# Ledger of designs, part 321: peptides against a protein of PDB entry 7UQJ

Target 1, 160 residues: chain A of PDB entry 7UQJ
Amino acid sequence: PELYQNFNITPPRGVLFHGPPGTGKTLMARALAASCSSDERKITFFMRKGADILSKWVGEAERQLRLLFEEAKKHQPSIIFFDEIDGLAPVRSSKQEQIHASIVSTLLALMDGMDNRGQVIVIGATNRPDAVDPALRRPGRFDREFYFPLPDVKARFKIL

## One batch from the design tools (peptide; made by RFdiffusion4, then SolubleMPNN)

Design b2_p28_2_s3 (from b2_p28_2, 13 letters changed)
Fold by OpenDDE base, seed 4:
Structure b2_p28_2_s3 (fold): chain B 160 residues (1-160), chain C 160 residues (1-160), chain D 160 residues (1-160), chain A 28 residues (1-28)
Amino acid sequence: as target 1 above (160 residues)
Amino acid sequence: as target 1 above (160 residues)
Amino acid sequence: as target 1 above (160 residues)
Amino acid sequence: DELSEERAEKLNERLEEQQREKVEIEFF
């Protein structure tokens, strides 16, 4: 909050972390949650894996998303981190999965329903930004995107 | 180096990273790959997701595992990182999937076929160590296990 | 081990992880502890927060540091991770805190008293490397330093 | 978008370079 207050930056409702697997997206989301917390102001960090919400909650995924956003709002300031968000919200152009379309529509509505003044940040992580529904990547949703490169081959070679 | 030299520890062929999601298992595997490399000696880092090998290579997963180990041996020193290894090598007690049993048997044989002097380390990451076939968790395979805790609620609160 | 044997690198007694809060310093330290352990040789990971040692153990912080190093030596191979080490070991140039000066002197003595062959690694994490006593950043102590950037302000702004 | 990816790439290259530096020392 203070970081955003000090910079006069409207906190994005949603941030998309994308890049090759194991580039630290999940770590960074936790680290952001960490850095935004202080002894005076604890941030509540909610983590869900997109594929897990879909697989564990077949037929209840929408309800679980609603509950997650309600919990996040109740425990604000909070961060909702969706790991592998492409597993939860695949591109609508995949005609086959009516279930995915309904989950995506629920997530869109939940993100749009967040007050701009809400101390709830949504972070999505994906290895495949092009597999994420473009509707999630619009202003007022995941309107900020960060690429997590692989260490350059040279730098992978200097790491490695 | 000296830490292991002083310990007279035979390098594990395989290390299992387990713990809650987003505890940095994948980042650590990359970081390990990174730290083991120097300007003089580049480690080759191979990453595969267990579920991806199974889903993308239905009927070829065994061949892809063999090729991966051949590549790793060819480019040694190397690290093979299996992210979500429970997706590739689920517990054999799930009677139904002959395909999983064959993939697990191939992975076991490939790990057992590694020279103890081989400069190939296998790292598995899972959120569910109990979902990993116990045969993979035996000496000469993933015979080293590391728990990545969530930062304790206090440390999650001190991170957060 | 062999990877390390091949590099003939003297393990640092201390590694300083520095960079903005939530850049994964604590996660990396845990993950290092994890990577260096094995079934045959478990590394004991000790974690202390600098400010907590000072605040919880007012007047006993020196004794607690001694006990920590004794425990680490007893349970070697081990890693001692000091999170927020600038809270434990502030720059001596801050005239006012005789208590800090004594704690810093104790930590220096404990690090200097470690055998170069000792299987105890000390990792310090700080968001303010300039707030860490320069005496800790000398050879044989925290003689290796790693910067953990925030994702650039643009990446913090694109994340955030 | 491309400039944003390139900045995110350079940032992550720096993050990874700095993770590299961190990872290099643990193995050293």
Scores: peptide ipSAE 0.000, ipTM 0.230, DockQ to the pose 0.049; fails the geometry check

Design b2_p28_2_s4 (from b2_p28_2, 17 letters changed)
Fold by OpenDDE base, seed 2:
Structure b2_p28_2_s4 (fold): chain B 160 residues (1-160), chain C 160 residues (1-160), chain D 160 residues (1-160), chain A 28 residues (1-28)
Amino acid sequence: as target 1 above (160 residues)
Amino acid sequence: as target 1 above (160 residues)
Amino acid sequence: as target 1 above (160 residues)
Amino acid sequence: DKLSEERAENLNKKQKEQDAKKVEIFFF
């Protein structure tokens, strides 16, 4: 947030962190939230795991997403981090389509409904960017993608 | 800490972060400290730069190390991060031996004095693991080493 | 680089990353280099530590700076990252003036000699922006400053 | 105790903010 202001850059609404598991995507998203927070400007960091939203909130996942975005807007500047967003918004596959399609549609609507002037950044992290619905990867949504390559196994343990 | 619990891994007392300069060793150590901190379990992160301990605390470096470890123990769970630990504990070389040997000995004693049950993790970061006194790299001290390779330029952006 | 193009922003010639030690300024500069690097557009990342330039290149520090900028220009688009730039260009203080003043003057001249159209970005990282010569912080040099504040402990642990 | 907690809080605060700004710049 502050960085974008300092560079006179419009912050993207959504940033996709992708790369192999354990490449520090979650760590990075977390580290983003904190560095944007100063004593004067606390950024509120919201974290949700995509699979947790689906599994814990059967039938309420859309409502929980709306609440999350409302809370993030209320506490702006804020970051919403979706860890394992491929679990929340998998590529539309035939059999689980209805529930997933609805959640994806809700997330799309929430991202589209964010004013570009809003100090809410959404970060999605996935191990499989190709498993994220391409509709989320369009301009005005997760329009920036960051690949997290496999750090050497040695580098992984430094993270963990 | 929590990460090690989640993986059922005994947290190493000391972890050596090594790899080319700016490969994210310091960030990683920092990013370890905070991921292990929940609302319920705040970890305390202590950072010192090896060269700063030697240069700023001429004659008091040992005392400052002791105080650092005491503070870390007092605020456990905690992480002590030594950035550029090669500056604090260079390989024993003949000419600057006395001051360096004393500081290394103090650090060794402090690491050996940490009970395995203590929630104090020590992370040393270096650009030159071979420039760190091998005594620090022994079991019960910095017994885990993590190489931070130069991420490919693409790899770097994907992670950050 | 590409980011500035995408936002129609003139890339600053120099960006000062400042904030407390170990707050990942070096990592930030590195991952700036990588996210600006695509398959089509590899950015060359040059890293030097300010203190290393002074200490390792006694009497040749100016020449090494010139070579660094020439190499960066040759490999554009490129990022020159000065880690601990306060070690390379400390505030002009009376006693160590001559060598420091010469190096600062060389760095100033190199930054001023960068065409605004050049795809060379200079990033200086410091723990003490007030310890960097104000002449470097002027327009056309390190004209953008990024404070890397201390993340709130809560924010830091949630992020870490 | 309070001063060490405040220092720890300030130190912890420093790392997350800086780690977070680092991630922002990489995205850009």
Scores: peptide ipSAE 0.000, ipTM 0.215, DockQ to the pose 0.047; fails the geometry check
Fold by OpenDDE base, seed 4:
Structure b2_p28_2_s4 (fold): chain B 160 residues (1-160), chain C 160 residues (1-160), chain D 160 residues (1-160), chain A 28 residues (1-28)
Amino acid sequence: as target 1 above (160 residues)
Amino acid sequence: as target 1 above (160 residues)
Amino acid sequence: as target 1 above (160 residues)
Amino acid sequence: DKLSEERAENLNKKQKEQDAKKVEIFFF
């Protein structure tokens, strides 16, 4: 939040963390939350799993997303982290596809409804960025994307 | 691997990472893999998800586990990371429970079949250690357990 | 610690993690701690915040630093993680500057007093490496520095 | 552009050296 204010950068509403499984996407999202939390400015970190939205919230998933965004807005500055956001992608059954499409549509609307002045950042993590609905990856949603590569065995991890 | 050889410590065959969601279990496993991979000594990191073993490998899960352990053995020193290993726990449906029990039994046999001299470490990550089959948590399997706490302001992270 | 002994590398007394907020410094420090902890070799992870040393420990900060280093030495191998170590840098008030200078001086003395054979690693994390007292960044103190970049929108983390 | 790429590559090199050192500290 403050970093973006200081640099005159519009904070992204959403950031997509993508890369092979376990590249630290979830961990980086928490580190972001912790690193933006000072004693004077506590960031509230909300975490949900894409698959849990579909499986645990069967029939209530849209409402739970709304409640999550309301709670994040109430506890500004906030980070909403969606782990495995590709888990919101339709699985090959037509009925699941409709449910998934409705949940994705709700998430789109919630992201679009965030004021640019809101100190709410949404982070999506996925192992399969191509399985994430392209509508989520548009400007004003997950408009920033970060690749998390595998630790290669000889890898001098060069952070650029 | 070398650390254990130098200290006359039997490397654990398996390590269980447990703690609340996003406490960094997956990233730690990768950091461990990266942390053991020097330019001269490359550690091969294999990652699987407990739920993926059951869902993506329906009917082939046992074979895929065998292939994973064979490949890890071939590419020693290696880390096999099972994310969400509690996802191998039987879901309360009798047919799923039989499939889960068979896969867990295969994993147990593969862990038991690892030579103590093998440079293969298995890491299981879970949010629910109590949902992991107690047979996996026995000596010679996941005989070491690491708690990943939430970043609490007061959190003495004791790595036990 | 052991890895440094095995490679005839003098373990750094201190490592500075620097980079923009949210780059995973704190989380990496925890990952380091867990990565070095086995059941037979438990690493004790101590975490303090630079700002907390000044604000919560007003008048006792030096004593709390001494106690922290004593406890870390007692629980070797240990990691002391200072989050926001730039928060020990003097804020522009003369009275705070004296207090900060005294605390920094105490930290310097504690780092200098660590035996090279001590299995105590100090990790400092900061968003502003230039705000960290240069005396802390000298050999035998925070003599290794690690940059944690922002996930940049186009940042292909290329693991080479 | 080339200087920005070289600076990005040099920052990338320094960051890879720093991250290689991170990986080394993770190792060690």
Scores: peptide ipSAE 0.000, ipTM 0.188, DockQ to the pose 0.043; fails the geometry check
Fold by OpenDDE base, seed 3:
Structure b2_p28_2_s4 (fold): chain B 160 residues (1-160), chain C 160 residues (1-160), chain D 160 residues (1-160), chain A 28 residues (1-28)
Amino acid sequence: as target 1 above (160 residues)
Amino acid sequence: as target 1 above (160 residues)
Amino acid sequence: as target 1 above (160 residues)
Amino acid sequence: DKLSEERAENLNKKQKEQDAKKVEIFFF
């Protein structure tokens, strides 16, 4: 309590984990979920892949998002982890990605609709933070961004 | 601030990071220290390896633990990270590991002696949570456990 | 193969991940293995700890290295990750560590014996790159080094 | 070369920073 008061860190409702693929974004999200789960208090971890919400739930993606947020709210405290969130919430200006404008709007509304007292944290992971709709990166949504760098660009240049 | 109050999450004095080797426990602890350090508020990060306290400080391990906790208290806010804590505080029931019973007892006393207002967080990392003395895993000590899963079972199935 | 051809990046046979303890070298190696594993192409990840090869396989360390490289070659594409490789391949001039000169020589020969067409990448992680035999750091071996800095120098100044 | 090492270091740095910030939100 007091330590957080001293850091003036308002816990983000939404955290964007961004960085190249394989930087441990998904691992970290799971580790956090596991970590925040004590024996006395289990955190419910919801994982969805952005592309899976689009591909598996063609025409139902909005409903699936709503159900996910309701389920997360029901099972508080919860973490919603969107892996590859750029697949769910592409930039609205992309002609190819305009098909997802409604899904983005629904996600925005769901993140905005989380009461400040709601113990639901949303973590979005992306390899392409610039492909994530800037509206998601605003205060009250993914207001905190965590860059997961590759292990050294040198390590990448050595592996690639 | 308020969210931690709302979560009724007493900041754990002790956090056990457990999970398979290379799940990023040490990385996470350092990253935590780095993240909790704002420009306005620096966190002092103390790292010790469990086996190093035993091997480098034969007969002085208890004194080194006391000095570590005093130094951490002096440099508040601080994180004490014990990497491979199972090497420092093995299960007391192990006939081969009973030699460390005093060190475990000292660590327990030091964790118990942290004032609730002390801005010292202890993070233990282990690959073998079952090899950590259960007394360390009690309330007021490593009362919260963080499972660092392997990168996704799916990623594991891609690696294996 | 083709992707490496396209980047004109000769895939390093060996990559040394070096940097202070807990810089995420191990996590990174695993994350890389996970990231390079597509659904179409799974990478086999072999992990060994340098000290474990010496301690668990007293007198068989050379054989265990040979078996590891053969297994990695059999399961191509593969990553061999040596955690704490300074424990496996200490500097030959160390009187206390001369017991490992044969193991170092075997590792050198195994790295040199990897055909350019072999899809086996060796990643060595160390906290002490200067404790790694310089012969391992030559072209065709760990010819590429990745310094894993501490979390930000700014974050480092917050932690130190 | 020095440029390939420094890039690798910076990437691990930022990974560690992210991993850490994440646990901060839950523990503190």
Scores: peptide ipSAE 0.000, ipTM 0.213, DockQ to the pose 0.043; fails the geometry check

Design b2_p28_2_s4 (from b2_p28_2, 17 letters changed)
Fold by OpenDDE base, seed 5:
Structure b2_p28_2_s4 (fold): chain B 160 residues (1-160), chain C 160 residues (1-160), chain D 160 residues (1-160), chain A 28 residues (1-28)
Amino acid sequence: as target 1 above (160 residues)
Amino acid sequence: as target 1 above (160 residues)
Amino acid sequence: as target 1 above (160 residues)
Amino acid sequence: DKLSEERAENLNKKQKEQDAKKVEIFFF
């Protein structure tokens, strides 16, 4: 049995970077893409802001998500970084249920539909993990969460 | 004094990925190997399941561990990933002491015998870090532990 | 709109690895540099000990820091790893205020002066994040902290 | 203040997880 599995390492489907603003989630996702890029393995890094997908693509957000995932799949190995993902997939609150539910459902389907053979990592960054739809935080999606703390409040209070 | 140390980065001897099931330890170790692989630096990734080494290699488990470490050393830089390592090296419980103690002792010796110059990283993944033999969790072995949390229980209870 | 931004990924200015001794901060920073090094992207890894900069370069510590950052900038992409950074930049305690304040101020200025275009990551490792000057833990500096836990104290007590 | 503390506690749990992931990135 070949000890060397050339792991076509199925990257995590989704990684949630969460923590307060300015804890450097975006910059980590970026550093990741750069670190993972080599000559034979240029990782294609896709960055989107959650709010931008909603605001720039009112009515096409789902299509833009699909295109993003297709492009990421085409350019494997790839990282899709959603900055401010809580803006894209807010927890299902009553009043704007349908459109947000549709975008969330599309993102869920795209994350679920990433074949276990895809070299696509999805990184979501948020300041409010509790504002991310819980469905996105399930296994096979953003099943991995990564906290970016503030420096311990005690250390911060010594700054002040 | 050359500011550039070409760090022949002595990789961690051992890294323990632990956390509840489905927190993505295996997928992390995989993404690890891939990200560390470049053209000049193809990291050879070896994956083994702890339980498979015991079950498939009853009586040869020690030899298979030695071969695994030799192959990893031969193909440096290398990552050895033990999935379900608690299945390979359970805490010394009274009733099956000898065989498990032997395999654990072999793994200990292999991890200790990884020269500080080896570019071999050993990653153990477990859902039960408390079920991993404490001897493996000592400095120079799995001296590094990485907790893969569940999404905060409060967030998980909003998923349920 | 090109989905591929060749993110000249502005690496984090500073990343603080913290946690108890033996949790493998140094070795992580090393593994980082190696993982991020590819053929086209050889990451230059600079290692310094905080205490060594103070002890070996009494009166020249600031100059050595400047030279270190210049060399890192010259050899981009680069990682500067400060092991035992709490030795370099202790929390401002009353009695030795001036010299330590000067070195800390120089490090602050160097981290602040890392243009958003620099491919230089600064990693500080400490066993005592609370002993690192809070000014270093601000956004644009070591704004990212990385806790290297001990194995859960309960698991460690089963090792004794 | 309380929102900053709750953010900061949420922000201390979250470091432990990111610390795991960035360490993850760096093992990767």
Scores: peptide ipSAE 0.000, ipTM 0.180, DockQ to the pose 0.056; fails the geometry check

